# Peptides against a protein of PDB entry 5K2M, part 21

Target 1, 273 residues: chain A of PDB entry 5K2M
Amino acid sequence: MRIGITYTVLRREEMAIKERAGEFGEVVMLHEDDLLFPGNYDLDVVIIRNVSHFKALYTARLFESEGIPTVNSSRLIFEAGDKLFATLRLAGKVPVPEWKAALSEGGALRVPDSLGYPLVSKPVFGSWGRLLAKVNDRDSLEAVLEHRKWMKNPLYGIHYFQEFVEKPGRDIRSYVIGGEFVGAIYRYSNHWITNTARGGKAEPCSDPEVEELSVKAWEAFGEGALAIDIFESEKGLLVNEVNPNMEFKNAARVTGADMAGKLVEYAVEVAKT

## One batch from the design tools (peptide; made by RFdiffusion4, then SolubleMPNN)

Design b1_p9_8_s4 (from b1_p9_8, 6 letters changed)
Fold by OpenDDE base, seed 4:
Structure b1_p9_8_s4 (fold): chain B 273 residues (1-273), chain A 9 residues (1-9)
Amino acid sequence: as target 1 above (273 residues)
Amino acid sequence: DEWWARRGS
């Protein structure tokens, strides 16, 4: 078996994936600079680890066009990596924070009529809490909308909002691969944005309700490897977002779960299908 | 007691 691994930066996750993939066959590391299409890729499966959502999406689709399956698939990356599209999948299956989408400034200005204040403005794409804004009032909403007008990417003109969820100074990150719950962590932060990439502390989470909800959230997409962000709220557990391009170094360290191994095992299964 | 105390920590 020949396993490709596409990457932008060789992180701890990519090193772990490479190491575990070597137990199943020949590993071909493919930096973004190595990727030209169409190409003669002799690969049975490709694990997508590009940092950019769009690079990951297009890379997956390009390999698929050559008959090579990817983990994750371009479909999953597309639907899970867009916060709005992910919400559309999740909302019918699991509890999610209340949300609104608007396609114009005029529409966006009416969002508080439904969600109230405070609310959270999110870009539909982006990682590590980039461009998240807690909008406490009308003046802040107007400022966010004004700034969006000057952003180059037209996707910034898609206005996605959530209710502000009061959390107990933490959130939950769980991992589901091929429909199997692999593990979960608490991420602690004094800031309303909880993210370990921003220096948040991680602790193991052992909660059957989290496990059940995580699997249900994965089932909304029905394939691949997902990190799932869950809020603890007064309304109960809420699935905030999913990530088809997961970081797991902190979770693996804290839980001892073999996330890299599980990902590779799933990729091998996909290759054999 | 906080409302979330019913959950695992």
Scores: peptide ipSAE 0.061, ipTM 0.699, DockQ to the pose 0.026
Fold by OpenDDE base, seed 3:
Structure b1_p9_8_s4 (fold): chain B 273 residues (1-273), chain A 9 residues (1-9)
Amino acid sequence: as target 1 above (273 residues)
Amino acid sequence: DEWWARRGS
């Protein structure tokens, strides 16, 4: 078996994936600079580890066009990596924060009539809480909308909002690969944006309700490897978002779960299908 | 008395 691994930066995750993939066959590391299409690649499966959502999406689709399956698939990356599209999948299967989408400034100005204040403005793409805004009032909403008009990417004209969820100074990140729950962590932060990439502490999460909800959230997509972000709220557990380009170094360290091994095992199964 | 403390940790 020949396993490709595409990457932008060789992180701890990519090193672990490479090491575990070597137990199953020949490993072909493919930096973004190595990728030209059409390329007639001789690979049985490709594990997509490009950092950029769009680079990952297009890389996956390009390999698929040559008949090579990818983990994750371009379909999954497309649907899970867009916050609005992910919400559309999740909302029919699991509890999610209350949300609204608007396609114009005029529509966006009516969102508080449904969600109230405070609300959260999110771009449909992006990571590490970039361009998240807690909007406390009308003046703040108008300011956010005005700034969006001057952003170059037309996707910033897609207005996605959520209710502001009061959290207990932490959130949960769980991992589901091929429908199997692999592990979960608490991410602590004193800021309303909880993310370990911003210096938050991580601790193991052992909660059967989190495990059950995480599997159900994965089933909304029905394939691949997903990190799932869950809020603890007064309404109960809420699935906030999913990530098809999971970072797991902190989770693997804290839980001891073999996330890299599980990802490789799933990729090998996909290759054999 | 934390509302979330009833969950596993």
Scores: peptide ipSAE 0.051, ipTM 0.678, DockQ to the pose 0.027
Fold by OpenDDE base, seed 5:
Structure b1_p9_8_s4 (fold): chain B 273 residues (1-273), chain A 9 residues (1-9)
Amino acid sequence: as target 1 above (273 residues)
Amino acid sequence: DEWWARRGS
């Protein structure tokens, strides 16, 4: 078994994955600078750990083009890594926050007629809560839309909105790998954006309803390793988003779950399929 | 109890 691991930065996650992969076979670390395609890669599977969503997506697709399966697959990275596309998968399977998508400023200005205020403006791509805006009124909506016009990436012209969910000063991050629930944490923050990368604290979450919902959310995609963001709301649990390029060092530390091992085990299973 | 206190820890 030859296991590739692509990476941008050698983080704690990548180190853990490398270490665990070594128990299953030969490990080939592939920094982004090492990746040239087409290439003659002698690998049974590649674990994708590129930091950039798009680099991860294209790296996965490039290996797949050479007949080498990836974890995650390019399909999963594509669908799960886009907030709108992820919502389209999730909405028919699990409770999600109310959402609207608009393809123009004129359309976006009508979103409050359906969702009301406050609402959240989200880019369809990005991590760590980048460019999330709580929109409380018409003036704020107009400002967000005006700023989007001057952003060079055309994907900023895709307007994704979500209802503002009142959270109890925390959210839930769960992890499902190969359809198996691996663990979950609470992420605490005094800010409405609860991402631990922005100074949040993590604590273990042991909740059977979270576990069940997390697996169902994973089943909406049907493959791979996903981190799942869940909101606690007055309406119950809501699946906010999923992440196909998950960080897990905090969750692994807090829960004691062997997330790196589970990821490698799944990659080995994929290699054998 | 807070509405959310019914959810987990």
Scores: peptide ipSAE 0.052, ipTM 0.679, DockQ to the pose 0.027
Fold by OpenDDE base, seed 2:
Structure b1_p9_8_s4 (fold): chain B 273 residues (1-273), chain A 9 residues (1-9)
Amino acid sequence: as target 1 above (273 residues)
Amino acid sequence: DEWWARRGS
């Protein structure tokens, strides 16, 4: 078994994945600078750990074009890594925050007629709560839309909005790999954005309802390794988003779950199919 | 309001 691992930065996650992959076969670390296509890669599977969503997506697709399966697949990265596309998958299977998408400023200005205020503006791509805006009123909406007009990436012209969900100062991050629930954590924050990458604390989450919902959320995609962001709301649990390029160092530390091992095991299974 | 208390901390 030859296992490739693509990466941008050698983080704790990539080190753990490398270590566990070594138990199954030869490990080939592939920094972004090492990636040239087409290539003659002698690999049975590639674990995609590029930091950039788009780099991960294209890297996966490029390996697949050479007959090498990836974890995650380019299909999963595409569907799960876009907040709107992920919502489209999730909404048919699990509760999600109320959402609207608009393709123009004129359309976006009508979103409050459905969602009301406050609402949350999200880019369809991005991590760590970047460009998330709590929009409390019309003036704030106009400001967000005005700024989006001047952003160079055309994807910023895709307007994705959610209802503002009142959370109990935390959210839930769960992990499902190959359809198996691996673990979950609470992420605490004094800010409405609860991402631990911004200095939040993590604690174990042992909730059967979270486990069941997480598996159902994964089933909306039906493959791969996903981190799942769940909100606790007055309406119950809501699946906010999924991440096909998950960070798990905090979750692994807090829960003791072998996230890296489970990811590698799944990759080995993918290689054998 | 502890509506979320059923899920613990």
Scores: peptide ipSAE 0.058, ipTM 0.677, DockQ to the pose 0.028

## One batch from the design tools (peptide; made by RFdiffusion4, then SolubleMPNN)

Design b1_p10_1_s1 (from b1_p10_1, 6 letters changed)
Fold by OpenDDE base, seed 1:
Structure b1_p10_1_s1 (fold): chain B 273 residues (1-273), chain A 10 residues (1-10)
Amino acid sequence: as target 1 above (273 residues)
Amino acid sequence: SMEFLKALGE
């Protein structure tokens, strides 16, 4: 078996994936600079670890065009990596924060009529809480919308909003691979954005309700490896978003779960289908 | 490393 691994930066996750993949066959590391298409690659499966959502998406689709399956698939990356498209999948299966989408500034200005203040403005793409804004009032909403108008990427004109969820100084990140719950962590922060990539502390989360909800959230997509962000709210557990290109070094360290091994095992199964 | 990735828009 020949296993490709595409990457932007060789992180602890990519090193762990490489090591575990070596137990199943020949490993071919492919930096973004090594990728030219069409290329007639001789691989049985490719694990996608490009940092950029769009680079990951296009890389997956390009390998699939040559008959090589990917983990994750381009379909999953597309639907799970867009916050609005992911919400559309999740909302049919699990509790989610209240949300609104608007396609114009005029539409966006009416969002508080439904969600109230404070609300959260999100771009539909991006990582590590980039361009998240807590909008407390009308003046702040107008400012966010004006700034978006001058941004170069037209996708910033797609206005996605959520209710602001009061959290107990933490959120939950869980991991589901091939439909199996692998583990979960609490992410602690004094800031309303709790992402560990911004300096949050991680601790193990052992909660059967989190496990059940995480599997149901994965079933909304029905394939691949997902990290799932869950809020503890006064309304109960809410699935905020999913990530089809998960970071797991902190989760693996804290829980002792073999995230890299589970990902490789799933990729091997995909290669054999 | 994380700051570098953020600067690249990754």
Scores: peptide ipSAE 0.007, ipTM 0.443, DockQ to the pose 0.162
Fold by OpenDDE base, seed 4:
Formats: C-alpha cells, structure tokens, sequence
Structure b1_p10_1_s1 (fold): chain B 273 residues (1-273), chain A 10 residues (1-10)
C-alpha cells in the first residue's frame, strides 16, 4: 500500500495522518510544490490535505484523472466545500438554517422579504469565518452588496444568505468518516461566530442526537470524511455547513478520538475498492 | 500557525 498525502503546511493533523498512514504502508508526502501533472505517481490512494479549497479540489481531480482515488474525492470537495452546494445536499436530508441564494444585487435586496432580519451573509467559499457578515438592516445589506461588486473574484457575486440563528454561546463540530461517527465537540465563543480559529474553547460533545444527525448529514453526500457544523437552535439541531478539509487537532485532543487513524483507515479502504 | 494560515488567504 502506497499512500500519498498532499499538503500545504505540515499541521498537527498532517503529522498525525502521516504517522498513522505509516502503519498501513509506504507514505509519500507531497507538498504543493511537488505536484506536477500529468505525472507518474505510483500511489494507491491520496489523502488530500491542501489548505486551499480550490487547490484541494484540483489536486483531487488531477489524481483521479490518473486513476488514483483520493480522500476526499474531487466530487465531495466540490459539493461539500461550497456552502451553497453543500446546503443543496443537506437541505434534502437534514434540518438546515433557512437560506436564500441570489445571483444579482437586485435579487439579494429581496432576500429580507423572505428571511427577515437579521441575516447572515456568507461567501460560498472561504474558511475561518472570513467575510461572514451579520446583516441587521437594509443599510448593512446595501453595504455588503456594494463591497462585493468591487471584489475581483466572480464567486463573490454569488449571494448566499442564511437566517441568523441564536446559539447558546457555542456550536457543535462533529466528524463522520466513511459513514461512521468519530466524535464531536462543543466550540465556545462569546462572538456569534463560534469558530475555534477565533480563540474558542472546545469541550467533548456526547449527544446521541448529534451523532444521528451527523451521520444523516454525511449521508447527504454519501462518501468521504466530513467535519459537520451543527447549531443548537430554538428549532432544534440545524446543520449549518460541512467541511471536506477538516481540521481535527482540537477535537482529537479533547475527545481522544483517533481522527487521523480513522481517516487513514478509510483511505486504505478506498484504495482497495 | 493559524495566523499564517489565515494570511495565505486560502
């Protein structure tokens, strides 16, 4: 078994994945600078750990074009890593926050007619809560839309909105790999954005409802390894988003779950299919 | 490290 691991930066996650992969076979670390295509890669599977969503997506697709399966697949990265496309999958299977998408400023200005205020404006791509805006009124909506006009990436012209969900000062991040629940954490923050990348603490989450919902959310995609962000709302649990490029350092530390091992085990299974 | 990752803009 020859396991490739693509990466941008050797984080704790990549180090753990490398270590666990070594127990199953030969490990080939592939920094982004090493990736040239077409290439002669002798690999049974590639674990995609590029930081950039787009680099991860294209890397996965490039390996797949050479007949090498990836974890995650380019399909999963594409569908799960885009907030709107992920919502389209999730909405058919699990409760999600109310959402609207608009393809023009004129359309976006009508979103409050359906969702009311406050709204959350999200780019369809991006990590660590970048460019998330709580839109409390018309003036702030107009400002967000005006700013988007001057952003160079055309994807910023895709207007994705959610209802603002009141949370109990925390959210839940769960992990499902190969359809199996691996673990979950609470992420605490005094800010409406609860991402641990912004200094939130993490605690173990042991809730059967979270486990069940997480598996169902994964089933909306039907493959791979996903981190799942869940809100505790007055309406019950809501699946906010999923991440095909999961960070699990904090979750592994807090829960003691072998996230890296589970990911490698799944990759080995994928290699054998 | 997180600051570095954020600075990558990716």
Amino acid sequence: as target 1 above (273 residues)
Amino acid sequence: SMEFLKALGE
Scores: peptide ipSAE 0.009, ipTM 0.436, DockQ to the pose 0.172
Fold by OpenDDE base, seed 3:
Structure b1_p10_1_s1 (fold): chain B 273 residues (1-273), chain A 10 residues (1-10)
Amino acid sequence: as target 1 above (273 residues)
Amino acid sequence: SMEFLKALGE
């Protein structure tokens, strides 16, 4: 078994994945600078750990074109890594926050007629709460839309909105790999944007409802390794988003779950199919 | 592109 691992930065996650992969076969570390296509890669599977969503997507697709399966697949990265496309998958199987998409400024200005205020403006791509805006009124909406006109990436012209969900000062991050629930954490924050990467406290989450919902959310995609963001709302648990390029250092530390091992085991299974 | 989406299984 020859296992490739693509990466941008050697983080604790990549070190753990490398260590666990070494128990199953030969490990080939591939920095982004090592990747040229078409190429003659002798690999049975590639674990995709590129930091950039788009680089991860294209890297996966390029290896697949060489007949080498990837974890995650380019399909999963594409669908799960876009907030709107992920919502389309999730909405068919699990409760999600109310959402609207508009393809023009004129359409976006009508979103409050359906969702009301406050609402959340999100880019369809990006991580760590970048460019999330809580929109409390018409003036704020107009300002966000005006600024979007000057943003160079055409994807900023895709206007994705959610209802603002009141949370109990925390959210839930769960992990499902190959359809198996691996673990979950609470992420605490005094800000409406909860993210452990911004210095939030993490605690173990042991809730059977979270486990069941997390597996159902994974089944909306039907493959791969996903981190799942869940809100505790007045309406019950809501699946907010999924992440096909998961960070798990804090979750592994807090829960004791072998997330790196589970990811490698799944990659080995994919290689054998 | 539509071809890219098809290649991704979309």
Scores: peptide ipSAE 0.006, ipTM 0.461, DockQ to the pose 0.027
Fold by OpenDDE base, seed 2:
Formats: C-alpha cells, sequence, structure tokens
Structure b1_p10_1_s1 (fold): chain B 273 residues (1-273), chain A 10 residues (1-10)
C-alpha cells in the first residue's frame, strides 16, 4: 500500500495522519511544491490535506484523473466545501438554518423580507469564519453588498445568507468518517463566531442526538470524511455547514478519538475498492 | 454548474 498525503503546511493533523499511515504502508508526503500533473504517481490512495479549498479540490481531481482515488474525493470536496452546495445537500436530509441565496444585489436586498434581521452573510467558500457578517439592518446589508461588488473573486457575488441563530455561547463540531461517527466537541466563544481556530475552548460533546444528526448529515453526501458544524438553537439542532478538509487536533486532544487513524483506515478502504 | 458537478463525479 502506497499512501500519498498532500499538504500545504505540516500541521499536527498531517503529522498524525503520516504517522498512522505508516502502519498501513509506504507514506509519500507531497507538499504543494511537489505536485505536478500529469505526474504518473505510483499511489494507491491520496489523503488530501491542502489548506486551500480550491487547491484541495483540484489536487483531488488531478489524482483522480490518473486513476488514483482520494480522501476526500473531488466530488465531496466540491459539494461539501461550498456552503451553498453543502446546504443544498443537507437541506433535504437534516435541519439547517433558514437560508436564502441571491445572485444579484437586487435579489440580496430582498432576503430580509424572508429571513428578517439579524441575518448572517456568508461567502460560499472560506474557513474560520472569514468574511462572515452579522447583518442587523438595511444599512449593514447595503454595506456588505457594496463591499462584495468590489471584491475581485466573482464567487463573492454569490450571496448566501442564513438566519442568525442564537447559540448558547457554543457550537458543536462532530466528525464522521466513512459513515462512522468518530467524535464531537463543543466549541466555546463569547463571540457569535465560535470556531476554535479563533481561540475558542473545546470540550467533549457526548450527545446521542448529535451523533445521529451527524451521521445523517454525512449521509447527505454519502462518502468521505467530514467535520460537521452543528448549532444548538431554539428550534433544536441545526446543521450549519460541513468541512471536507477538517482540522481535528483540538477534537482529537479533547475527545481522545483517533481521528487520524480513522481517516487513514478509511483511505485504505477506499484504496481497496 | 451541473455539468461541472457531473464531471467531478465521474
Amino acid sequence: as target 1 above (273 residues)
Amino acid sequence: SMEFLKALGE
């Protein structure tokens, strides 16, 4: 078994994945600078750990074009890594925050007619709560939309909004790999953005409802390794988003779950399929 | 696009 691991930065996650992968076969670490395609790679599977969503997506697709399966697949990365596309998958399977998408400023200005205020403006791509805006009123909405017009990436012209969910000072991140629930954490923050990447505290989450919902959320995609962000709301649990390029160092530390091992095991299974 | 999604899924 030859296992590739693509990466941008050797983080704790990549180190753990590398270490565990070594138990199953030869490990080939592939920094982004090492990647050229077509490359005629001699690999049975590639674990995609590029930091950039788009780099991860294209890297996965490029390996797949050479007949090498990836974890995650380019399909999963594409569908899960876009907040809107992820919502489209999730909405028919699990509870999600109320959302609206608009393709123009004019359309976006009508979003409050449905969602009210406050609402959350999200870019369809990005991590760590980047460019999330709590929009409390019309003036704020206009400001966000104005700023988006001048952003160079055309994807910022895709206007995705959610209802503002009042959270109990925390959210939940769960992990499902190959359809198996691996673990979950609470992420605490005094800010409405609760992502641990912004300095939030993590604690174990042992809730059967979270486990069940997490698996159902994964089933909306039906493959791969996903981190799942869940809100505790007055309406119950809501699946906010999924991440096909998950960070798990905090979750692994807090829960003791072998997330790296589970990821590698899944990759080995994928290689054998 | 749907075509792009299909292409990724192939």
Scores: peptide ipSAE 0.007, ipTM 0.473, DockQ to the pose 0.027

Design b1_p10_1_s2 (from b1_p10_1, 6 letters changed)
Fold by OpenDDE base, seed 4:
Structure b1_p10_1_s2 (fold): chain B 273 residues (1-273), chain A 10 residues (1-10)
Amino acid sequence: as target 1 above (273 residues)
Amino acid sequence: SMEALRKLGE
């Protein structure tokens, strides 16, 4: 078994994945600078750990074009890593926050007619809560839309909105790999954005409802390894988003779950199919 | 740092 691991930066996650992969076979670390295509890669599977969503997506697709399966697949990265496309998958399977998508400024200005205020404006791509805006009124909506006009990437012209969900000062991040629940954490923050990247503490989450919902959310995609962000709302649990490029350092530390091992085990299974 | 990772993720 030859396991490739693509990466941008050697984080704790990549180190743990490398270590666990070594127990199953030969490990080939592939920094982004090492990736040239078409190439002559002798690999049974590639674990995609590029930091950039787009680099991860294209890397996965490029390996797949050479007959090498990836974890995650380019399909999963594409559908799960785009907030709107992920919502389209999730909405058919699990409760999600109310959402609207608009393809023009004129359309976006009508979103409050359906969702009311406050709204959350999200880019369809991006991590660590970048360019998330709580839109409390018409003036702020107009400002967000005006700013988007001047952003160079055409994807910023895709207007994705959610209802603002009141949370109890925390959210839940769960992990499902190969359809199996691996673990979950609470992420605490005094800010409406609860991402641990902004200095929130993490605690173990042991809730059967979270486990069940997480598996169902994963089933909306039907493959791979996903981190799942869940809100505790007055309406119950809501699946906010999923991440095919999961960070799990904090979750592994807090829960003691062998997330790296589970990811490698899944990759080995994928290699054998 | 997380900030460094954020920049790399762009």
Scores: peptide ipSAE 0.013, ipTM 0.422, DockQ to the pose 0.166
Fold by OpenDDE base, seed 2:
Structure b1_p10_1_s2 (fold): chain B 273 residues (1-273), chain A 10 residues (1-10)
Amino acid sequence: as target 1 above (273 residues)
Amino acid sequence: SMEALRKLGE
């Protein structure tokens, strides 16, 4: 078994994945600078750990074009890594925050007619709560839309909004790999953005409802390894988003779950399929 | 750093 691991930065996650992968076969670490395609790679599977969503997506697709399966697949990365596309998958399977998408400023200005205020403006791509905006009123909405017009990436012209969910000072991140629930954490923050990447504390989450919902959320995609962000709301648990390029060092530390091992085991299974 | 990763993580 030859296991590739693509990466941008050697983080604790990549180190753990590398270490565990070594138990199953030969490990080939592939920094982004090492990647050229077509490359005629001699690999049975590639674990995608590039930091950039798009780099991860394209890297996965490029390996797949050479007949090498990836974890995650380019399909999963594409569908799960876009907040709107992920919502489209999730909405038919699990509770999600109320959302609206608009393809123009004019359309976006009508979003409050449905969602009211406050609402949350999200870019369809990006991590760590980047460019999330709590929009409290019309003036704020206009400001966000104006700024988006001048952003160079055309994807910022895709207007995705959610209802603002009042959270109990925390959210939940769960992990599902190959359809198996691996673990979950609470992420605490005094800010409405609760991502641990912004300095939030993590604690174990042991809730059967979270586990069940997490698996159902994963089933909306039906493959791969996903981190799942869940809100505790007055309406119950809501699946906010999924991440096909998950960080898990905090979750692994807090829960003791062998997330790296589970990821590698899944990759080995994918290689054998 | 997380900030460095954030900049890369689009």
Scores: peptide ipSAE 0.013, ipTM 0.436, DockQ to the pose 0.177; fails the geometry check
Fold by OpenDDE base, seed 5:
Structure b1_p10_1_s2 (fold): chain B 273 residues (1-273), chain A 10 residues (1-10)
Amino acid sequence: as target 1 above (273 residues)
Amino acid sequence: SMEALRKLGE
């Protein structure tokens, strides 16, 4: 078994994945600078750990073009890593926050007619709460839309909005790999963005409803390894988003779950199919 | 740092 691992930065997660992969066969670490295509890669599977969503997507697709399966697949990265495309999958299987998409400024200005205020503006791509805006009123909406006009990436012209969900000072991040629930954490923050990357604390989450919902959310995509962000709302549990390129160091530390091992085991399974 | 990673992820 030859296992590739693509990466941008050797984080704690990548180190753990490398270590566990070594138990199953030869590990080939592939920094982004090492990747040229078409290439002659002798690999049975590649674990995709590039930091950039787009680099991860294209890397996965390029390996697949060489007949090498990836974890996650380019399909999963594409569908799960785009907030709008992920919502389209999730909305058919699990409760999600109310959402609207608009393809123009004129359309976006009508979103409050459906969602009301406050609402959350999200770019369809990005991580760690980047360019998330809580939009409390018309003036704020106009400001967000104005700023988007001057952004160079045309994807910023895709306007994705959610209702603002009041949370109890925390959210839930769960992990499902190959359809198996691996673990979940609460992420605490005094900010409406509860991501631990912004200084939030993590605690174990042991809730059967979270486990069931997480598996159902994963089933909306039907493959791979996903981190699932869940809100505790007045309406019950809502699946906010999924991440096909998960960070798990805090979750692994807090829960004791072998996230890296489960990911490698799944990759080995994929290699054998 | 997470900030460094954020910049690299753009």
Scores: peptide ipSAE 0.013, ipTM 0.429, DockQ to the pose 0.165
Fold by OpenDDE base, seed 1:
Structure b1_p10_1_s2 (fold): chain B 273 residues (1-273), chain A 10 residues (1-10)
Amino acid sequence: as target 1 above (273 residues)
Amino acid sequence: SMEALRKLGE
């Protein structure tokens, strides 16, 4: 078996994936600079670890065009990596924060009529809480919308909003691979954005309700490896978003779960189908 | 750096 691994930066996750993949066959590391298409690659499966959402998406689709399956698939990356498209999948299966989408500034200005203040403005793409804004009032909403007009990417004109969820100084990140719950962590922060990439502390989360909800959230997509962000709210557990290109260094360290091994095992199964 | 990774995620 020949296992490709595409990457932008060789992180601890990519090193762990490489090491575990070596137990199953020949490993071919492919930096973004090594990728040219069409290329007639001789690989049985490719694990996608590009940092950029769009580069990951297009890389997956390009390998699939040559008959090589990917983990994750381009379909999953597309639907799970867009916050609005992911919400559309999740909302049919699990509790999610209240949300609104608007396709114009005029539409966006009416969002508080439904969600009230404070609300959260999100771009539909991006990672690590980039361009998240807590909008407390009308003046702040107008400012966010004004700034979006001058951003070069037209996707910033797609306005996605959520209710602001009061959290107990933490959120939950869980991991589901091939439909199996692998583990979960609490992410602690004094800031309303709790992402560990911004300096949050991680601790193990052992909660059967989190496990059940995480599997149901994965079933909304029905394939691949997902990290799932869950809020503890006064309304109960809410699935906020999913990530089809998960970081798991902190989760693996804190829980002792073999995230890299589970990902490789799933990729091997995909290769054999 | 984490900041560099954030920029690459664009």
Scores: peptide ipSAE 0.012, ipTM 0.417, DockQ to the pose 0.163; fails the geometry check

